# Designs tried in a protein design run: peptides against a protein of PDB entry 4DOW. Part 147

Target 1, 157 residues: chain A of PDB entry 4DOW
Amino acid sequence: TFSWVGRPLPNRKQFQQMYREICMKINDGSEIHIKVGQFVLIQGEDNKKPYVAKLIELFQNGAEVPPKKCARVQWFVRFLEIPVSKRHLLGRSPPAQEIFWYDCSDWDNKINVETIIGPVQVVALAPEEVIPVDQKSEETLFVKLSWNKKDFAPLPP

## One batch from the design tools (peptide; made by RFdiffusion4, then SolubleMPNN)

Design b2_p30_4_s2
Fold by OpenDDE base, seed 2:
Structure b2_p30_4_s2 (fold): chain B 157 residues (1-157), chain A 30 residues (1-30)
Amino acid sequence: as target 1 above (157 residues)
Amino acid sequence: EEEEREKEVKEFKKLLEEQEKKAEEKAKAE
């Protein structure tokens, strides 16, 4: 179950109420609050593993009947999600914790909040910075580069 | 070094599988 936290933000978008935070109720009755700007895992289709995304906007879509709680996201891709024929373009073998900013518009960036599994930690690093591999960082993902389906590049502004 | 990377990949895959399982359980509970 998902519910909005706080009052809607002022916006000029018709039929959209924007929010900064959403509450996710878990099976044990506990609640997790997720804010715009945080990273989340999104449920995959079929038997696919979860996707990684950054929350850009949280909004209620009033154009739908009934209204739906939605989010706009920036997608990230894991190295193993990149086609085998293109992986060599990275020029190195990345650690499993490395993800890439998806710099392409072919994916729908609108999701239903019900597809959110939970929050995940993502840290941006400079190319020269080493990705730490320890027990504390085991569940932390790291991003250094973008992927635009053609090549790797520095992160967009 | 390659063996170490393979271990890391396996561990991360397990993490993702666990998250997938949690997602499935959540979907059943909703």
Scores: peptide ipSAE 0.027, ipTM 0.551, DockQ to the pose 0.047
Fold by OpenDDE base, seed 5:
Parts: sequence; structure tokens; C-alpha cells
Structure b2_p30_4_s2 (fold): chain B 157 residues (1-157), chain A 30 residues (1-30)
Amino acid sequence: as target 1 above (157 residues)
Amino acid sequence: EEEEREKEVKEFKKLLEEQEKKAEEKAKAE
């Protein structure tokens, strides 16, 4: 179950109440707090691996009946999600921990918070920086580049 | 370095599989 943490933020958008933080209650009764600006794993369809996203906004959508707890996100893509015919454009074989900023607007950036699996750590690196291979970084994802469905590029501003 | 990279890949794949399993279990419990 998901519940809002704190009071709604000042917002001029009609029928939308914005929040900074949401609480996710897991099966053992413990709680995980997730804030705007953090990265999360989003449930995939069927047997698909989870998607990676950055939370941009947390809001309750009062325009829907019943009201839904939602988030706006910035999507990231895994290398294996990129079409096979275009993977060569990277010019290297990325480590499994590397993800790419999805620089397209064709994907719906609104999600239901119920699709959130949990938080994940994502670190931005310069192109010349090496992705750490130590045990402490094994659960950390790294982003160096963006993907715009045509080519790889430096991260957008 | 190559051996370390292979270990990293294996561990991360395992992590993703675990997350996928959790997602499936969550979907079934809903």
C-alpha cells in the first residue's frame, strides 16, 4: 500500500495535490519512504525486467474517478532495450550497470505509484569516468549518455 | 579487470532477476 507523507505542496493545478514524499508499505510491515528526485524501479509487463525512472513529481490525480496516486518520471533505458540494429552506435560494450537517459517524449511519463517496486541508486558519470566494479557499487546504476532513439549523446541539461 | 567485469555482470543480472521476481509476486498479490 502507498500513502502520502506530509502535507500537500502549494499547487495551482486544479484537481492535483502535489507531495514531496510517499510511503510504501511492504509485506513484512516495514515502510520505505520515497521522495521526489529519487530513482525507482518500475514494474515491467509480464516477464519483462523492471524499468528505471527518476521521480519528478508525486501527485494525487483528482481528475480521475476514483482519484489515483501518480508520479511523473524521467525514463531511463537499459542497453538491451535499445534496438539491436542501433546498439553498435555506442561504439563499446557497456557494463550491465550502465543505463541511458531516455531523451524522447514518446513514452508516457505518468505512472501509477502502485507500479513502483522500490528505490534504486543511480549515479551520473562523465564519459571519461570508469564505472566501479567493487561490491559496494554492485547495486548502483550509472548513466553517462542519453539515447534519443537515433543516437547516443551527452546527457541533456 | 575482465574477470571483475564478468563478476559484476553476473551479480547485477541476479539483482535484476530478484527485482523481477518481487514485481511478479506483487502483481499476483494485488
Scores: peptide ipSAE 0.026, ipTM 0.533, DockQ to the pose 0.040
Fold by OpenDDE base, seed 4:
Structure b2_p30_4_s2 (fold): chain B 157 residues (1-157), chain A 30 residues (1-30)
Amino acid sequence: as target 1 above (157 residues)
Amino acid sequence: EEEEREKEVKEFKKLLEEQEKKAEEKAKAE
C-alpha cells in the first residue's frame, strides 16, 4: 500500500499533483518513506530481476481513470542487462554492484509506484575510483559510467 | 584480491535474490 506524505507541491501541470514523499507499507506493517531523489528497486516484468531507478518526480496522475500514483525515474542498467555483444566495450569485468546510468530516451520513465519494491543505496563514483568491498558496501550499488546502447561514457551532468 | 571479488559477487547475488523473492511475494499479494 502506497500513500502520499505531506501536501501537494505547487504545480501548474494539468491533471498532476506533485509530491515530495510517499509512504510504502510493507507486509509486516512497517512503513518506508521514499522521497524524490532517492533510489529504488523496481519490479521486473515476469521473473526478471529488479530494475534500479532514481526517483525524479512523484505525482498523482489524474489523467488516468482511475487516478494513479506514479513516479518519473532515471533508469539504471546492470551489466548483465547489456547485450552480450557489447559488454566488451567496458574493457573490464565489473563487480556485481556496478550499475550504469541509462542514457537513452527509448524507455518510458513513468512508472506506477506499486512497482516499487523498496529503496536501495546508490553511490556515484568517478571512473577512476575503486568500488569499495566491505560489509557496509555489500548492499550498495555504484555507478561510474553511463550506457547509451552504443558505448560507455562518463556520467552525464 | 580475487577472493574478495568473489565474496562481493556472492553477497550481491544473494541480495538480488532476496529482492526478487520480495517482488514475487508482492506480486502474489496483489
Scores: peptide ipSAE 0.026, ipTM 0.538, DockQ to the pose 0.040
Fold by OpenDDE base, seed 1:
Structure b2_p30_4_s2 (fold): chain B 157 residues (1-157), chain A 30 residues (1-30)
Amino acid sequence: as target 1 above (157 residues)
Amino acid sequence: EEEEREKEVKEFKKLLEEQEKKAEEKAKAE
């Protein structure tokens, strides 16, 4: 289950309440707190294919009946999500831990918080930096570039 | 539902490991 943490933020959006943090209750009864600005895994069509996203906003949509807990996100894509015909544009074989900033507006950036699997660590690196491959970094994803369905580019500012 | 989430995380980690292994094998072959 998901519950809001803290008081709603001041906002002028009618029928919406904004929050900084949400609590996710997991099976063992423990709680995981997720904040705006953190990275999360989002449930996909396949259990082996979760999506990666950065939380931009957390809000309750009061226009819906019943009100729904939602989030606005910035999407990231995995290399395997990129069309095979375009993968060569990267010019290298990326490590499995590399993801890309999705620089397109064709994907809906609004999600239900119930689709959040959990937090994930994402680290931005310079193009020349090597992605570490060790036990300490096994659960860390790395981003160097953006993908706009046309080509790869440096990360947006 | 929570059990499914745990399963997804586990499967994702497994997928990453598999892809990493394949990448390493490819790099060694070249």
Scores: peptide ipSAE 0.027, ipTM 0.522, DockQ to the pose 0.022

Design b2_p30_4_s3
Fold by OpenDDE base, seed 1:
Structure b2_p30_4_s3 (fold): chain B 157 residues (1-157), chain A 30 residues (1-30)
Amino acid sequence: as target 1 above (157 residues)
Amino acid sequence: EEEEEKKEIEEFKKEMEKQEKKAEEEAKKK
């Protein structure tokens, strides 16, 4: 279950209420607060790793009946989500913790907050920087490059 | 409160990693 935290921001769009923070109740009854700018895991297909996204906006869509809690996100893509025919363009075998900034507009950037599994730590690294892979870093994802469906490139500014 | 929240988030992340690994293993078995 999800609930808004704090007061809504000034409405820039008709029938949309903007928020900075949302509260997620988890199975043990505890509450996790997720803010705009944080990274989250989004529900994927069965037996697949969740999608990774950065929260850009949190909003309630009042044009829908009933109103829905939504988010606008920046997508990241896992290496295994990249077509097999293009994976060689990376020129290396990435660790499982590496993700890529998705530099395309073909994916819907609007999600229902109910698809959020929880927060995740994402760290940006320089291309030459080594990704630490140990027991302590298993929970952290790393991004070095972007993917635009054609090639890999440095991260957008 | 902030420390408790951080702890809860950390525990959640650890559990998610375990579940992701399990899901990957299950996918490989099929």
Scores: peptide ipSAE 0.028, ipTM 0.498, DockQ to the pose 0.024
Fold by OpenDDE base, seed 4:
Structure b2_p30_4_s3 (fold): chain B 157 residues (1-157), chain A 30 residues (1-30)
Amino acid sequence: as target 1 above (157 residues)
Amino acid sequence: EEEEEKKEIEEFKKEMEKQEKKAEEEAKKK
């Protein structure tokens, strides 16, 4: 279902081959190419909405048996994933399309590429910018702020 | 090929939107 596109990047890390792009084959036989820097939806737990992440690295981990196709990601969090007791800290009711940059290191940022559902469009906005909620934007997620388990803050530089 | 890929991505996004709406509706019923 997943295959590397192109040649591995020059890498000094033992047992890891890095790539710029991966191809995922969809059920209809079509292929989607996903590159480093793009945003993806990742399989959540049963009956949970998919997770949102930005692909930082694509690599094959040869140290694992068997070798696995992996990615390092920057996590995003949905508003509903934030503890109920802290949601009020946002001071507003966000639209369903708003996600937050997860500014914590406690989550494992390594995933198996097989957990990738597909690509998604994520647009960064300034805090004062209005999230467009129209039919054209329904497929786009928006990020204005970060979440660090304590409070919301401007996006990391 | 790139146009077909774009179309597939768009269709995928639409499907995901439908799933999200369905999940929201189901959440409102509970």
Scores: peptide ipSAE 0.024, ipTM 0.477, DockQ to the pose 0.023
Fold by OpenDDE base, seed 3:
Formats: structure tokens, sequence, C-alpha cells
Structure b2_p30_4_s3 (fold): chain B 157 residues (1-157), chain A 30 residues (1-30)
């Protein structure tokens, strides 16, 4: 289950209440707090790995009945999610931990918070920096580049 | 495959919770 943490933030959006933090209660009864600006794993399609996203907004949509807890996200894409015909544009074989900033607006960036699997660590690196492949970083994802469906590019500022 | 990945994510969640509790404890000491 998901519940809001703290008071709603002031905003001008009609029918929306904005929040900074949400609490996710997992099956063992423990609670995980997720904040705007953190990275999360989103439920994938059947037989697909979870999607990676950065939380931009947390909000309750009061226009829906019942009101829904939603998030606006910045998507990331895994290398294997990139069309086979375009993968060669990277010019290298990326490690499994590398993801790419999705620099397109064609994907719906509004999600239901119930699709959030949990938090994930994402670290931005310069193109020349080496992605560490060790036990300590096994659960960490790394981003160096963006993908805009046409080519790879440096990360947006 | 999907179930194995779910288990891995669950383990990661537990680690994150542990880190949050640790951070909260440190904040209370200051």
Amino acid sequence: as target 1 above (157 residues)
Amino acid sequence: EEEEEKKEIEEFKKEMEKQEKKAEEEAKKK
C-alpha cells in the first residue's frame, strides 16, 4: 500500500495535491519512503525487466473517482529496450548496469504509484568515467548518455 | 526469470529500508 508523507505542497494545479514523499508498505510490514528526485523501478511488461525512472512529481489526482496517487517521471531506458537496429550507434557493448536518459516526450510520463516496485540507486557519470563492476555496485545503475530514439548524446544538464 | 528478479528487488528494498533507519538514527543523535 501507498500513503502520503507530510502535508501537501502549495500548487496551482486544479484537482491535484502535490507531495514530496510517499510511503510504500511492503508485504513484510516494513515501510520504504520514496521522495521526489529519487529513482525507482517501475513494473515492466510480461517477461520484461522493470523500467527505470526518476520521480519528478508526486501527486494525488482529485479529478478521478476515487482519487488516484500518481507520479510524473523522467524515464530511463535500458540498452536492450533500444531497437536492435540502433544499438550499434553506441559504438560499444555497455555493461548490464548502464541505462540511458530517455530524451523523448512520446512516452507517457504519468504513472500510478502502484506500479512502483521500489527504489533503485542511479549514479550519473561522465562519459570518460568507468562504470564499476563489483559486488558493491551490483545493484547500482549508471547513466552516462541520453537516448532520443535517433542517437546517443551527452546527458542533459 | 521475472520471479527471480522480483526477489532481487525485494532484497534491495530491504537494504534500502535498513539504510533509511540508519540515517534516521544518526539524525536523532545530532
Scores: peptide ipSAE 0.025, ipTM 0.549, DockQ to the pose 0.026
Fold by OpenDDE base, seed 2:
Structure b2_p30_4_s3 (fold): chain B 157 residues (1-157), chain A 30 residues (1-30)
Amino acid sequence: as target 1 above (157 residues)
Amino acid sequence: EEEEEKKEIEEFKKEMEKQEKKAEEEAKKK
């Protein structure tokens, strides 16, 4: 189950109440708090690894009946999600922990919060920086580049 | 494969919960 944490933020969007934080209650009764600006794993399709996203907005959509708890996200893409025919454009074999900033508008960036699996650590690196592969970083994802369905590029400002 | 993914997700959630609790305990000590 999901519940809002704190009071709604002032906003000008009709039928939307914005929040900074949401609480996710898991089966064992424990609670995980997720804030705007953090990175999350989103449930994928059958036999697919979870999607990676950065939370941009948390809001309740009052235009829907019943009202829905939603998030606006910036998507990331895993290397294996990139079409096989385009992977060679990277010019290297990335480690499994590398993800790419998705620089396209064709994906819906609005999600239901119920699809959130949990928070994940994402670290931005310069192109020259080496992705560490150790026990401390096994669950950490790293981003160096963007992907726009045509080519890889430096991260957007 | 679907069952393995569900297990990985469950293990991940458990680990995140442990880390969050540790962070909260450390914050209370300050």
Scores: peptide ipSAE 0.023, ipTM 0.555, DockQ to the pose 0.028

Design b2_p30_4_s4
Fold by OpenDDE base, seed 1:
Structure b2_p30_4_s4 (fold): chain B 157 residues (1-157), chain A 30 residues (1-30)
Amino acid sequence: as target 1 above (157 residues)
Amino acid sequence: EKEEEEEEVKKFKELLEKQEKKALAKAAEE
């Protein structure tokens, strides 16, 4: 169950009410608050392969009946989602924890908030920084580079 | 409570990482 937290933000967009925060209620009665700018796991076609995304906007889509709670996201891709023929462009074997900023506009970046599994920790690193391999970092994803379907590039600040 | 869903999220993360690790290992062996 998802509910908006706080008042809607000032917005000129027709049929949209924007929010900064959403509450996800868990079966045990506990609540998780997710804010714009946080990273989340999104339910995919295969529940064993969730998608990673950064929340850019939270909004209620009033153009739909009934209104739907939606989010706009920045997608991240896993190394395995990159075509085999282009993986060599990375020049290294990435650790399993590495994801890439998807720098393409061909993917729909609007989601229903109901597809959010929960928050995930993503840490941005410089290309030259080493990804930690300790147990504390096992649950953390790391991003160094962007992928634009052509090549890898440094992540912009 | 919060721990259960966080645990589910954790499991999904672990699954993701394990799948990537296995796939990369397999690709390296092939």
Scores: peptide ipSAE 0.073, ipTM 0.510, DockQ to the pose 0.022
Fold by OpenDDE base, seed 2:
Structure b2_p30_4_s4 (fold): chain B 157 residues (1-157), chain A 30 residues (1-30)
Amino acid sequence: as target 1 above (157 residues)
Amino acid sequence: EKEEEEEEVKKFKELLEKQEKKALAKAAEE
């Protein structure tokens, strides 16, 4: 179950109320608060392919009946989501913790908040920075590069 | 490739569980 936290933000978008934070109630009755700017895992088909996304906007879509709780996201891709024929373009074998900024517009960046599995910690690094291998970093995803279906590139500004 | 994907999914699920526990602990301290 998802519920809005706080008052709606001032916006000029028709049929949309924007928020900074949403509350996710999990099975044990506990509550997790997720804010704009945080990273989340999004449920894929049959729980086989979770997606990583950064929350850009949280909004209620009043154009639908009943209104739907939605988010706009920036997508990230896992290395295994990249076609096998293009993986060599990275020039290295990435650690399992590495994800890539998806620099394409072909994916819909609007999601239903109900597809959110939970929050994930993501840290941006420079290409020359080494991904930590210690136990403390094991729970963190890292992004160094973008992927635009053609090649890898530095992160967009 | 399928086995690699399954292992990656497993790792992400484990990551989620750890993150959730940390989030709950932080919320309890605030």
Scores: peptide ipSAE 0.228, ipTM 0.754, DockQ to the pose 0.040
Fold by OpenDDE base, seed 3:
Structure b2_p30_4_s4 (fold): chain B 157 residues (1-157), chain A 30 residues (1-30)
Amino acid sequence: as target 1 above (157 residues)
Amino acid sequence: EKEEEEEEVKKFKELLEKQEKKALAKAAEE
């Protein structure tokens, strides 16, 4: 289950209550707090394609009946989600922990919070920086570049 | 190609699951 943490933020958007933080309660009774700006894993179809996203907004959509807890996200893509015909544009074989900032507007960036699996650690690196290979970084995702369906580019600011 | 993709997805999922577990553990300590 998901519940809002804290009071709604001042917002001018009609029918939307904005929040900074949401609490995810897991079956064992433990609670995880996720905040705007953090990275999360989003459930894909049949649990086969988890997506990585950055939380941009947390909001309750009052225009829906019943109101739904939603998030606006910035999507990231895995290398294998990039069309085979375009993968060569990277010019290298990325490690499995590398993801790319999805710089397109064709994907719906609104999600239901119930699709959030949990938080994930994502670290932004400069294009020239080498992805560290150590035990500490083994479980960390790294983003160096963006993908706009045409080419790879440096990360947006 | 499909098999390779499935394997990669599996590995990625496992990675994310590990991260999730760590995040949960951290949250429980807070």
Scores: peptide ipSAE 0.233, ipTM 0.762, DockQ to the pose 0.047; fails the geometry check
Fold by OpenDDE base, seed 4:
Structure b2_p30_4_s4 (fold): chain B 157 residues (1-157), chain A 30 residues (1-30)
Amino acid sequence: as target 1 above (157 residues)
Amino acid sequence: EKEEEEEEVKKFKELLEKQEKKALAKAAEE
């Protein structure tokens, strides 16, 4: 289950109540708090294909009946989600830990919070920086580049 | 080629699962 943490943020968006933080209650009864700006794993159409996203907004959509707890996200893509014909544009074989900023507007960036599986650790690196390979970084995802369906580029500002 | 792709996907999923487990463990300790 998901519940809002704190009071709604002041905003002028009609039918939307914005929040900074949401609480996710997991099966063992423990609670995980997730804030705007954190990275999360989102359930795909199949339970076997999770997506990585950055939370941009948390809001209750009052325009829907019944109202829904939603998030606006920045999507990330895995290398293997990129068409085979375009993968060569990277010029290297990326490690499994590397993800790419999805720089396209064709994907709906609104999700239901119920699709959030949990938080994940993502670290942004400069294009020239090497992805560290150590025990501390083994569980960390790294983003160096964006993908806009045409080419790879440095991360957007 | 398909086998290599499947292996890479598997490795990525395993990584994500590890992150999830770690996050859950941390939440349980708090």
Scores: peptide ipSAE 0.212, ipTM 0.750, DockQ to the pose 0.045

Design b2_p30_5_s1
Fold by OpenDDE base, seed 3:
Structure b2_p30_5_s1 (fold): chain B 157 residues (1-157), chain A 30 residues (1-30)
Amino acid sequence: as target 1 above (157 residues)
Amino acid sequence: SEEEEEKKLKELEEEKKKEIKKREEELKKL
């Protein structure tokens, strides 16, 4: 169950109400608050790891009946989500904690908030920085590069 | 009613499934 937190933000778009924060109630009755700018895990198909995304907008789509709670996201991709034929372009075997900024505009960046599993920590690193693989970082994902369907590149600014 | 809530839940799950499928289809085009 998802509910808006706080007052709607100033809106640029007709039929939308924008918010800064959403509350996710989980099965045990506890609540998790997720804000714009945070990273989230999004449900994928069975037997696949969840998608990773950064929340850039939280909005209610009033053009739909009933209105839907949505988010606009910046997608990340896992190494295993990259086509097998192109993985060699990385030139290394990434640790499981590495993700890549998806640098394309052709992928639908709207989601139903109901597909959010929960928050996740994502840390941006310079290419030369080492991804720590220890108990303290097990739950943290790291991003060094972008992926644009053709090749890996430095992160966008 | 409980039946109406179950119906709403089913509709929500179907919508989620459609969204996930759409995303997976897009991912296959990467």
Scores: peptide ipSAE 0.263, ipTM 0.769, DockQ to the pose 0.749
Fold by OpenDDE base, seed 1:
Structure b2_p30_5_s1 (fold): chain B 157 residues (1-157), chain A 30 residues (1-30)
Amino acid sequence: as target 1 above (157 residues)
Amino acid sequence: SEEEEEKKLKELEEEKKKEIKKREEELKKL
């Protein structure tokens, strides 16, 4: 269950109410607050790892009946989500914790918040920096590069 | 009613599944 936290932000978009924060209720009754700018895991297909995204906007779409709680996101891709034929372009075998900034505008960046599993920590690193493989960091994802369907590149500023 | 809530939950789950499927199809185009 998801609910908005706080009052709607000033917005000029018709039929949309924007928010800074959303509350996710978990089955045990606990609540997790997720804010714009945080990274989240989004449900994938069965037997697949969750998608990774950064929350850019949280909004209620009032044009729909009933209104839907939505988010705009910046997508990341896991190495295993990249086509097998193109993985060699990385020139190395990445650790499981590495993700890539998806640098494409053709992918729908709107999601239903109900597909959010929870928050995740994502740390940006320089290409030369080593990804920590300590057990303490197993839940942390790291990004060094972008992927644009053609090649890997440095992260956008 | 509990029945209405169950129905709404089911509809939400179906919508979620559709969205996931759509995203999976987009990934196949990467």
Scores: peptide ipSAE 0.268, ipTM 0.775, DockQ to the pose 0.762
Fold by OpenDDE base, seed 2:
Structure b2_p30_5_s1 (fold): chain B 157 residues (1-157), chain A 30 residues (1-30)
Amino acid sequence: as target 1 above (157 residues)
Amino acid sequence: SEEEEEKKLKELEEEKKKEIKKREEELKKL
């Protein structure tokens, strides 16, 4: 169950109400608050790891009946989500915790918030920085590069 | 009613499945 937190933000988009924060209620009755700018895990297909995304906007789409709670996101991709034929372009075997900024405009960046599994920590690193593999880092994902379907590149500013 | 909640849940799950499928199709095009 998802509910908006706080008052809607000023918005020029017709039929949309924008928010800064959403509350996710878990089965045990506990609540998790997720804000714009945070990273989240999005439900994937069966037997696949969740997708990773950064929340850019939270909005209710009032043009739909019933109104839908939505988000606009910046997608990340896991190494195993990149086509096998292109993985060699990285020139190295990444650790399982490494993800890549998806630098393409053709991918639909709108989601239903109901597909959010929960928050996740994502840390941007310089190319020379080593990804830690300690217990605290096992739940943390790391990004060094972008992927644009053609090649790997430095992170966008 | 319980029937209405079940219906809403079913509709939500179907929508989720469609959205997931769409993303999977996009990933296959990367």
Scores: peptide ipSAE 0.269, ipTM 0.775, DockQ to the pose 0.727
Fold by OpenDDE base, seed 5:
Structure b2_p30_5_s1 (fold): chain B 157 residues (1-157), chain A 30 residues (1-30)
Amino acid sequence: as target 1 above (157 residues)
Amino acid sequence: SEEEEEKKLKELEEEKKKEIKKREEELKKL
């Protein structure tokens, strides 16, 4: 169950109420607060790792009946989500914790907040920095590069 | 009512499944 936290932000969009924070109620009755700018895991198919995204906007879409709690996101892709035929372009075997900034405008960046599993830590690294692989960092994802369907590149500014 | 809540839950689950499927299809086009 998801609910808005705080008052709507001032905006000029007729059918959208924007928020800074949303509350996710989990099975044990506890609550997790997620804010704009944080990274989240989004539900995938069974036996697949969840999608990774950064929250850019949280909004209620009043144009839908009933109104829908939505988010606009910046997508990331996992190495195994990249087509097999293009994975060689990386020139190395990445750690399982490495993700890539999805640098494409053709993918729908709107989601239903109900597909959010929870928050995740994402750390940006320079290309020369080594991804730490220890038990304490297994839950942390790391990004060094972008992917634009054609090639890998440095992160966008 | 319990019936209305059950209906809403079912509709939400179906919507989630559709969104998941859509993303999977988009990834296949990469």
Scores: peptide ipSAE 0.269, ipTM 0.775, DockQ to the pose 0.736; fails the geometry check

